# Peptides against a protein of PDB entry 4GXB: the designs that were tried, part 223

Target 1, 277 residues: chain A of PDB entry 4GXB
Amino acid sequence: VPTEEVSLEVLLSNGQKVLVNVLTSDQTEDVLEAVAAKLDLPDDLIGYFSLFLVREKEDGAFSFVRKLQEFELPYVSVTSLRSQEYKIVLRKSYWDSAYDDDVMENRVGLNLLYAQTVSDIERGWILVTKEQHRQLKSLQEKVSKKEFLRLAQTLRHYGYLRFDACVADFPEKDCPVVVSAGNSELSLQLRLPGQQLREGSFRVTRMRCWRVTSSVPLPSGSTSSPGRGRGEVRLELAFEYLMSKDRLQWVTITSPQAIMMSICLQSMVDELMVKKS

## One batch from the design tools (peptide; made by RFdiffusion4, then SolubleMPNN)

Design b2_p30_5_s2 (from b2_p30_5, 17 letters changed)
Fold by OpenDDE base, seed 2:
Structure b2_p30_5_s2 (fold): chain B 277 residues (1-277), chain A 30 residues (1-30)
Amino acid sequence: as target 1 above (277 residues)
Amino acid sequence: DPETEALMEEIERTRKELEEKRPKFEEVFE
């Protein structure tokens, strides 16, 4: 692609559009810096955010596809897909809520975290009780962003990334699940027939390894997933988990977002390693 | 693999530390 100046649209978690003038040859960091400059986010806070490729659903929800890598050209990455449903989204890219303290010290950082958190609650990514919802709403009405975030930090799945409903082979074969990544774990929410909603936690510290595989279903195979047409690539995330002392078990998640899940796992591990150094 | 075990232990320690640093509702609003 020839080097040209273009207007690139980057969305915040709440769908707010940020237009930046960049070169088609600008890498992810260059674009991120341009977005930061447009938002008046200080340079020392840029590292707390990343650009993600997402698919915008009909309802405006985002299905995260992957994190844009440093060597990528965001303009090319999004336009090459030749679909208007793909967007670039700015989101915080750390897991430990302690880093919120650094980001919240700046007005722009605070606003970004607030907008993201509100959106995550509205989308059901963060789980709230009726009473908590009332409290959050009160704080929102008062525009007390700091207090709102402090309360939100205590909520279930705060800081998690929620994925689209998918299928796992745990606890039973072909079990519908909702996976969320955060707090150094994969949370699997599921409801078995006749049972209450259950949550299984898979901590990254108990994962010996994980892998993503891609396969093309054979035409004769009953595609159990109603939404994937014949011939679509099937992605799976498999991880070997320490279920108990000296007992390893493979768990496989079938999801179009398997790549994003693996990115989250690696990111969580990386963050844990940085904190120890 | 001893190296893997050591890494897992380190990760677990870090995880626990992070969890302990996570604000609790009672601590924030009492």
Scores: peptide ipSAE 0.009, ipTM 0.370, DockQ to the pose 0.025; fails the geometry check
Fold by OpenDDE base, seed 5:
Structure b2_p30_5_s2 (fold): chain B 277 residues (1-277), chain A 30 residues (1-30)
Amino acid sequence: as target 1 above (277 residues)
Amino acid sequence: DPETEALMEEIERTRKELEEKRPKFEEVFE
């Protein structure tokens, strides 16, 4: 791609558009710096955020595809997909809510976290009770962003990334599940026939290993889920989990977001390792 | 793999420490 100056659109979690002038040859960090500059985010806070490739759904929700890597060219990465559904999104890239304290000290950082959190609540990524929702709304009406975030930090799945509904082979084969990543775990929410909503937690610290595989379903296979067009690549995330002492079991999640899930797993592990060192 | 187990234990310890730093609901408005 020839090096040219272009206007690149980067979205915040709430869908707010940030237009930055960058070169087509600018790498992810260059674009991130441009976004930070546009938002007046201090340089020392840039590292708390990352750029993500997402697919915007019809309802405006974001399906996270992957994190943009350091050596990627964001402009090329998004435009090469040749679909307007794909967007670049700025989001916080850490898992430990303790880092919110650093980000919240700055007005811009506070606003970014606030916008993200509001969006996550509205999207149902963060789970709230009726009473909690009332409290959050009250704080929102008062524009008490810090207090709002402090309350939000206590909520279930705060800081989690929620994935699109998919299928797992646990606890039963072909079980519909909603996967969320956060707090060093994969949370699998599922409802078996005639049962209440259940949540299974898979802690990354009990994962011996994981892998992503891709396969092309055979056209004649009767088990093609009706929504998958002929030739769609099937992605799977499989991890070997320590269920109990000396009992390892493979769990497989079939999802188009398997890559993003694996990125989350690695990111969570990396963060834990950094904090320990 | 002993090395892997040691690493997992260390990671779990770190996780617990991080979890303790997370505010609790009851503490938010006190």
Scores: peptide ipSAE 0.018, ipTM 0.401, DockQ to the pose 0.025; fails the geometry check
Fold by OpenDDE base, seed 3:
Structure b2_p30_5_s2 (fold): chain B 277 residues (1-277), chain A 30 residues (1-30)
Amino acid sequence: as target 1 above (277 residues)
Amino acid sequence: DPETEALMEEIERTRKELEEKRPKFEEVFE
């Protein structure tokens, strides 16, 4: 691709558009720096954020596809998909809420976290009770961003990335689940017939391994899940989990976001390793 | 089956342990 100056749109979690002038040859870090400069985010805070490729849904929600890699060219990556549904989104890229303290010290960092958190609550990624919702709204009305975030940090699934509804083979085959990644775990929310909503927590520290598999469904009609168009690649995330002492069990999640899930797992593991180091 | 129930209980226990590690609202604003 010839090196040309282009205008690239990067979205914040709330859908706010940040337009940056970059080169088509600029790598992910270069684009991230450009976005940071546009937002007046200090250089020392850039590392707390990443660029993600997402698919914008009809309702404006983002389905995270993957994190842009370091040597990737964001402009090429998004434009090559030839669909306006695909966007680049800036989001925080750490899991431990303790790092919020570093980011919140800066006005721009605070605003970014605030916008992200508000969006995550509005989208139902962060789970809130009625009372918590009232408190959050009150703080939002007062524009008390720090207090808002402090309250939000206590909420269920704060800092989690919620995926689109998908299917797992746990606890039963073809079980509809909602997967969320955060706090060094995969949370699987499911409702069994006649039961209340339940959540299973799979800690990354108890995962011996995981893998992503890609398969093309054979045209033979029987096993095609009704909703997947003929010829779409089926992605699965499988992880081997230590259920109990000396008992390993494979859990498989079938999702178009399997790659993103695996990225989250690796990212969580990496962060844990940094903390232990 | 009993194995599934045991597994679900363990998963729920794990979840509770993680939640306990989260900052509590009262601790942040007291």
Scores: peptide ipSAE 0.028, ipTM 0.437, DockQ to the pose 0.022
Fold by OpenDDE base, seed 1:
Structure b2_p30_5_s2 (fold): chain B 277 residues (1-277), chain A 30 residues (1-30)
Amino acid sequence: as target 1 above (277 residues)
Amino acid sequence: DPETEALMEEIERTRKELEEKRPKFEEVFE
């Protein structure tokens, strides 16, 4: 693509549009800096956020596809898909809520976290009781953003990234699950026939390894995954998990977001390494 | 089956452990 000046749309978590003038040749960091400048986010806080490629669903919710890498050209990455449903989204890119303290000290950072958190609650990514919801709404009405975030930080799945419903081979084969990544874990929510909703946790520290695989079903073969047609690309995230002492078991998640899941895993591990240092 | 139940209990236990490490409302506002 020839180097040209273009207007690029970057969305916040709540769908608010940020238009930035960038070059088609600008890399991810360049675009991120442009967005930060447009928002008046200070340079020292840029590192707490990342640009993500997402697919906007009919209801306006975002299905995260992947994190844009440093060497990528965001304009090319999003436009090459030739679909208006794909967007670039700015979102915080750390997991430990302790880092919120750094971001919240700045007005713009506070606003970004607030908008993201409100959106995550509205989308059901953060789990709230009726009473907690009432309290949060009260704080919203008062526009008490700091207090809102402090309360939100205590809530179940705060800071998690929720994925679209998918399928896992755990606890049963072809089990419908909702996966969320956060707090150094993959959380799996599922409801088996005749049972209540259950949630399990796979801690990254107990994962010996993980991998993403892509495959195309054989034309004459049947797909074991419900809802997938012949010839459709199947993405899977598989990880080997220490279930108990000296007991390793492979768990496989079949999802179009398998790549994003793996990115989350690596990101969580990386953050743990930083905290250990 | 018993094996599945045991595994589910294990991952549920792990979840609870992680949740307990999160700040609680009382800790933040008390």
Scores: peptide ipSAE 0.027, ipTM 0.431, DockQ to the pose 0.023

Design b2_p30_5_s3 (from b2_p30_5, 18 letters changed)
Fold by OpenDDE base, seed 5:
Structure b2_p30_5_s3 (fold): chain B 277 residues (1-277), chain A 30 residues (1-30)
Amino acid sequence: as target 1 above (277 residues)
Amino acid sequence: DPETEALMEEVERTRRELERKRPLFEEVFS
């Protein structure tokens, strides 16, 4: 791609558009710095955020595809997909809520976290009771962003990334599940026939290994999941989990977001390693 | 399914840990 100046749109979690002038040859960090400058985010806080490639759904919700890598060219990465559904989104890029304290000290950082959190609650990524929702709304009306975040930090799945509904082979084969990544775990929510909603936790520290595989399903397979066109690549995330002492079991999640899931796993592991060093 | 139950217990443990790290809802409005 020839090097030229372009206007690139980067979205915040709430859908707010940030337009930045960058070069087509600018790498992810260059674009991130441009976004930070546009928002007046201090340089020392840039590292707490990342750019993500997402697919915008019809309802405006974001399906995370992957994190943009350091050596990627965001303009090329998004435009090469030749679909307006794909967007670049700025989101916080850490898991431990303790890092919120660093970000919240700055007005812009506070606003970014606030906007993200509000959006995550509205999307149902963060789970709230009716009473908690009332409390949050009260704080929102008062524009008490710090207090709002402090309350939100105690909520179920705060800081998690929720994926689109998919299928897992656990606890039963071909089980519909909703996967969320956060707090050093993959959370699997599911409802088996005649049962209440259940949530299983797979801690990354108990994952011996994981892998992403891609395959082309055979046309003759009657298990055409509704919505998969003929010839669509099937992505799977498989991880070997320590269920109990000396008992390893493979768990496989079939999802178009398998790559993003693996990125989350690696990111969570990396953060844990940093904390231990 | 005992395996699933164990995983659910892990989720509950994680929630408790989260509550320990951050103020409770009641404290936010003090």
Scores: peptide ipSAE 0.017, ipTM 0.441, DockQ to the pose 0.020
Fold by OpenDDE base, seed 1:
Structure b2_p30_5_s3 (fold): chain B 277 residues (1-277), chain A 30 residues (1-30)
Amino acid sequence: as target 1 above (277 residues)
Amino acid sequence: DPETEALMEEVERTRRELERKRPLFEEVFS
């Protein structure tokens, strides 16, 4: 692609559009800096955010595809897909809510976290009771952003990234699940027939290893994965988990977002390493 | 597709790099 000046649209978590003028040759960091400048986010807070490639669903919600890498050219990455459904989204890229304290000290950072949190609650990524919802709405009406975030930080799955419904082989084969990543874990929510909602917690510290695989179904074969047709690529995330002392078990998640899940795992592990250093 | 494959390779490389730093996780498996 020839180097040209272009207008690039970057979305916030709530769908707010940020238009930046960049070069087609600008790398991810360059674009991120441009977005930060447009928002008046200080340079020392840029590192708390990342650009993500997402697919916008019919209801306006985002299905996260992957985190844009440093070497990528965001303009090329998004336009090469030739679909208006794909967007670039700015979102916080850390897991420990303690880092919110640094970001919240700045007005722009506070606003970004607030908008993201409101959106995550509205989308059901953060789980709230009726009473908690009432409290949050009260704070929102008062525009008490700091207090809103402080309350939100105590809520179930705060800071998690929720994925689209998919399939896992745990606890049963071909089990429909909702996977969320956060707090150094993968959370698997499921409801088996006649049973209550269950949640499995898979801590990254108990994962011996994980891998992403891609496969193409055989022409004569069928796929057990919902929505996968003949010849469609099937992505799977598999991890070997320490279920108990000296008992390892493989868990496999079949999802178009398997790559994003693995990125989350790596990111969570990396953050843990930073904390211990 | 090639793009997915390249991305998966990068993910795998990153995973391997993290594993090399995993004395932290090895202790969990003793």
Scores: peptide ipSAE 0.019, ipTM 0.408, DockQ to the pose 0.227
Fold by OpenDDE base, seed 2:
Structure b2_p30_5_s3 (fold): chain B 277 residues (1-277), chain A 30 residues (1-30)
Amino acid sequence: as target 1 above (277 residues)
Amino acid sequence: DPETEALMEEVERTRRELERKRPLFEEVFS
C-alpha cells in the first residue's frame, strides 16, 4: 500500500470513536501514540493500553480476534479484511488490577478505565449481584469514577476478557462453555444437563504448555465450532494442565478465538514474569 | 457522603479478603 495520510477510526470499549490522522505505513505503536495524543493520554500511560482487532457483532458487542503486533500496520490489517465488521479497539492490556492505580492517577486514564469497566459490566463480562449493581449505579449517578472502579475491582471477573460461547472437551466431551481470561487464569463457565452453573479455574501457573492448532474438519466430523460452517477452518487451544500432584491432563477448547486466548495466556505469563523480576 | 464512605469501607474489606484468598485459587473447579 502506498504511503498516504488517512483517517483511521479506533474504538473505545464502549464504542466511542476516536479518529486519528495517520500514515498507512504507521506501525501499531505509532497509531497508539496518535490515539493517546488525541485523547490527551500522557506518554507514560501509553504502555498500559493496546490496540486489538475485533469483529463487531450485530448487537455492537466485540469479539476479540487478536492483539495487533508491534510491527503491524493497523490501517492495512483492518482494511485488508474487506469487511466493515472488523474494527480496531483500544483497551487496557494488563491483568493485575494493581496497575489501575497508576492509570487512575491521570484524568484521561481514569476515564478510559471507567468507560471500559462500565462497558464490561453492561456486557456481562463482569459479574454482579443485584446489590452490587445497585451500588455501582449509585456511584455512577454520582459520577464517582474512582470509587466506582474500586468497587468494580472486587467484582467477579473484573479485568477479564470474555470470549464467545465455544466448546471444550472438559469436564465432558463436546461441552458448551464460556471462556474468560484474567487473573492469571482461564475461567470456564459451564452448565451440564440437570446441573447448576459451574466455573472451572485453570491457572496459567499450572499449565505446563499450550498450543493452537488449525484444521479443516472432515465432512463426517462430529465436532464443530460454534458459528463455523462445515468445511471452515477450526481453531483449537489445547493446554496441558496439572490437575493434581504428578497428574497432567490435556484440555482442549474449540473456538475461533483460540488465537486470542493464546495471546491472553502468553500475556498473563509475561506479566507474572515481570513481577518476579 | 456517609453512604459512599460506608461503601468504600466495605470495598476495602472485600479487597483484603480477596487478596488473602488469591493464593488458594488453584483448584480446577470452584
Scores: peptide ipSAE 0.038, ipTM 0.694, DockQ to the pose 0.017
Fold by OpenDDE base, seed 4:
Structure b2_p30_5_s3 (fold): chain B 277 residues (1-277), chain A 30 residues (1-30)
Amino acid sequence: as target 1 above (277 residues)
Amino acid sequence: DPETEALMEEVERTRRELERKRPLFEEVFS
């Protein structure tokens, strides 16, 4: 792509549009800096956020595809897909809520976290009881963004990234699951026949290793996944997990978002390594 | 206000309680 100035749209978690003028040759960091400048986000807070490639679903929800890497050209990455459903989203890129303290001391940072948190609650990424919802609404009415965030930080799946429904081979083969990544874990929510809704917690510290694989299924009958035809590439995330003392077991998640899941895992591990230093 | 203060005290209590380990599988509270 020839180098030229273009207008690039970057979305916040709540769908707010931020238009920035960038070069087609600008790398991810250049675009991120442009977005930060447009929002008046201080330079020292830029590192707490990243740009993500997402697919906007019909209901307006975002299906995260991947984090844009440093060497990428965001304009090219999104436009090359030749579909308007793909968007670039700005989101916080850390997992430990303790880092919220640094971000929320700045007005712009506070607003970004607040908007993201409200959106995550509205989309059901953060799980809220009726009473908690009442409390949150009360704080919103009082325009207490900091206190809102403090309450939100205690909510189930605060700071998690929720994925589209997919399939896992654990605890049983072909088990429908909803995966969420956060708090140094993969949370698998599932309901087996005749059972209550359960959550499986897979802590990254108990993962020996993980990998993403791609395959083309052999022509055999109808696909179990709606909207996927025969011969489509299937992505899988497999991780070897320490189930108990000296017992490792592989768990495989079949999902188009397997790449994003692996990115989350690596990101969580990296953050833990930084905190241990 | 007093209601907000009481809420924030509860929030702090809840934060401390979240430090416990969770089992591999548990029933999801809804």
Scores: peptide ipSAE 0.049, ipTM 0.693, DockQ to the pose 0.016

Design b2_p30_5_s4 (from b2_p30_5, 18 letters changed)
Fold by OpenDDE base, seed 5:
Structure b2_p30_5_s4 (fold): chain B 277 residues (1-277), chain A 30 residues (1-30)
Amino acid sequence: as target 1 above (277 residues)
Amino acid sequence: DPETEALMRAIERTQKELEEKRPLFEEVFA
């Protein structure tokens, strides 16, 4: 792609559009800096955010595809897909809510976290009780952003990224699940026949290893993966988990978001390593 | 997939209190 100046649209979590003028040859960090400048986000807070490639669903929700890598050219990455449903989204890229304290000290950072949190609640990524909802609504009406975030930080799945419904081989074969990543874990929500909704937690610290694989399923009368057509590439995330002392078991998630899941795992591990150092 | 749909409905029921909420998205900048 020849180097030229273009207008690139970057979305916030709430769908707000940020238009930036960049070069087609600008790498991810260059675009991120342009977005930060447009928002008046200070330079020292840029590192708390990343650009993500997402697919916008019909209801406006975002299905996260992957984090844009440093070497990528965001303009090329998104336009090469030749579909308007693909967008670039700005979102916080850390997991520990303690880092919110740094971001919240800045007006723009506070607004970004607030917008993201509101969106995550509205989309059901963050789980709330009736009473919590009432409290959040009251704070939102008062535009008490700091207090809103402080309350939100105590909520179930705060800071998690929720994926589209998919399939896992745990606890049973072809089990429908909803996976969420956060707090150094993969949370699997599932309902087996005749059972209540359950949540399984897989801590990254108990994962010996993980891998992403792609394959073309054999022709069949049914699709093995939700939303996948016959003959489409199937992505799987498999991780070897320490279930108990000296007992390792492989768990496999079949999802078109397997790559994003693996990125989340690595990101969580990286953050833990930083804390350990 | 009917089982997946059933799961989704079950999850949604846990957040039924939020479904009646009108979207209020904060504009980060003017």
Scores: peptide ipSAE 0.007, ipTM 0.340, DockQ to the pose 0.018
Fold by OpenDDE base, seed 3:
Structure b2_p30_5_s4 (fold): chain B 277 residues (1-277), chain A 30 residues (1-30)
Amino acid sequence: as target 1 above (277 residues)
Amino acid sequence: DPETEALMRAIERTQKELEEKRPLFEEVFA
């Protein structure tokens, strides 16, 4: 792609558009720096955020596809898909809420976290009770962003990424699940017939390994991935989990977002390693 | 599928009170 100056749209979690002038040859970090500059985010906070490729659904929700890698050219990565559904989104890229303290010390950082958190609540990524909702709304009306975040940090699935409904082979085959990644775990929410909604927690520290596989079903074959037709690429995330002492079991999630899930797993592991160093 | 839809409805019911009130967004630049 010839090097030229272009206007690139980067969305915040709340859907706000940030237009940046970049070169087509600018890599992910270059674009991220441009976005940071546009937002007046200080350089020392840039590392707390990443650019993600997402697919915008009809309802405006974001289906996270993957994190843009360092070597990528965001403009090319998004435009090459030739679909208006694909967007680049800025989002925080750490898991431990303790890092919020660093980010929220800056006005722009605070605003970014606030906007993201409000959006995550709106979209049901963060789970709240009626009373918690009332408290959050009160704080929002008072524009108490720091207090809002402090309360939000205590909420279930704060800081998690929620994926589209998909299928897992646990606890039983072809089980519909909603997967969320955060707090060094994969959370699987599910409701089996005749049972209450429950959540399974798979801590990354108990995963021996994981892998992503892709396959193209034959015309006569079926797909376990919801919304995927025959002949479409099927992605699966499989991880080997320590269920109990000396008992390993494979769990497989079939999802178009399997790559993103694996990225989250690796990111969570990496963060844990950093914290332990 | 129906089971997936049922799951989603169950999750939505849990968050019904939140979904009924759309949060407000503020400018990040200001």
Scores: peptide ipSAE 0.051, ipTM 0.570, DockQ to the pose 0.019; fails the geometry check
Fold by OpenDDE base, seed 2:
Structure b2_p30_5_s4 (fold): chain B 277 residues (1-277), chain A 30 residues (1-30)
Amino acid sequence: as target 1 above (277 residues)
Amino acid sequence: DPETEALMRAIERTQKELEEKRPLFEEVFA
């Protein structure tokens, strides 16, 4: 692609558009810096955020595809898909809420976290009771962003990334699940026939390994996961989990977002290693 | 101040409610 100056649209988690003038040859970090400059985010806070490739759903929600890598050219990465559904999104890229303290000290950082959190609550990524919702709305009406975030930090799945409904082979074969990544875990929400809603926690510290596989289902395979065409690539995330002492078991999640899930796992592990050192 | 106290009470209530829900969650390992 010839090097040209272009206007690139980057979205915040709430769908707010940030237009930046960049070169088609600008790498991910260059674009990120341009976005930061546009928002007046200080340089020392840039590292708390990343650019993600997402698919915008009909309802305006984002299905995260992957994190843009350092060597990528965001303009090329998004335009090469030749679909307006794909967007670039700015989102915080750390997991430990303790890092919110650093970001919240800056007005722009505070606004970014606030906007993201509001969006995550509205989208149901953060689980909120009726009473909690009332409290949050009250704080929102008062424009008490710091207090809002402090309350939000106590909520279930704060800081998690929620994936689209998919299928797992745990606790039983072909079980519909909603997977969320955060707090150094994969959370699987599911409802088996005749049972109440359940949530299983898979801590990354108990995962021996994980892998992503890609396959094309055979035409004779009757078990098409809901929403996948017969000829579409099937992605799976499999991880080997320490279920009990000296008992390892493989768990497999079938999802178009398997790559993103693996990125989250690696990112959570990396953060834990940094904190431990 | 009153706002801080209100926030602390809200956080406390939230934590209590979250703890009460924990028994409903699966522990994958013993």
Scores: peptide ipSAE 0.025, ipTM 0.504, DockQ to the pose 0.016; fails the geometry check
Fold by OpenDDE base, seed 1:
Structure b2_p30_5_s4 (fold): chain B 277 residues (1-277), chain A 30 residues (1-30)
Amino acid sequence: as target 1 above (277 residues)
Amino acid sequence: DPETEALMRAIERTQKELEEKRPLFEEVFA
């Protein structure tokens, strides 16, 4: 791709558009800095955010594909997909809510966290009761952003990334699940026939290892993954989990977002390592 | 195994919380 100046659109979590003028050859950090400058976000807060490649669904929700890596050229990464559904999104890239304190001391940082949190609640990523929702709406109407965030920080799945519904082999084969990553865990929400909604919590500290695999279904075989056509790539995230003392068991999640899930796992592990230092 | 028991208790607590919020999330797979 020839080096030229282009206008690049970066979205916030709520869909708000930020237009930046960058070079096609600008790397991820260069684009991130341009976005920060456009928003008047201080340089010392840039590291709390990352650029993500997402697919915008029909309902306007974002399906996270992956985090853009340092060596990538965001303009090329998004345009090479040749689909208007793919977008670049700015989102916070840490897990521990304690880091919110650093970010929310700045007006721009506060606004970014607020917009993200509102969006996550509206999309059902953060779990709320009716009463909690009423309280949040009241704070939102009062434009009490700090108080809104403080309440939100106490809610279930605050700071989690929710994935599209997919399939796991746990607790039983071909089980529909909704996976969420956060707080050093993968949360699997599911409802088996005749059962109530339930959640399985898989802490990363009890994962011995994980891997992402890709496969192409055999032409003669039945589609093992509903909704995938002949020759479509199937992605799986598998992790070996310590279920009990001296009992390891593999859990496999089949999802187009398997790569993003693995990125989340690694990111959570990395953050834990920083806390230990 | 104390660690396993602690994990199970944590899961149970989470499950109870989800049950309380169930009416809002019956469409989790929609």
Scores: peptide ipSAE 0.014, ipTM 0.394, DockQ to the pose 0.018

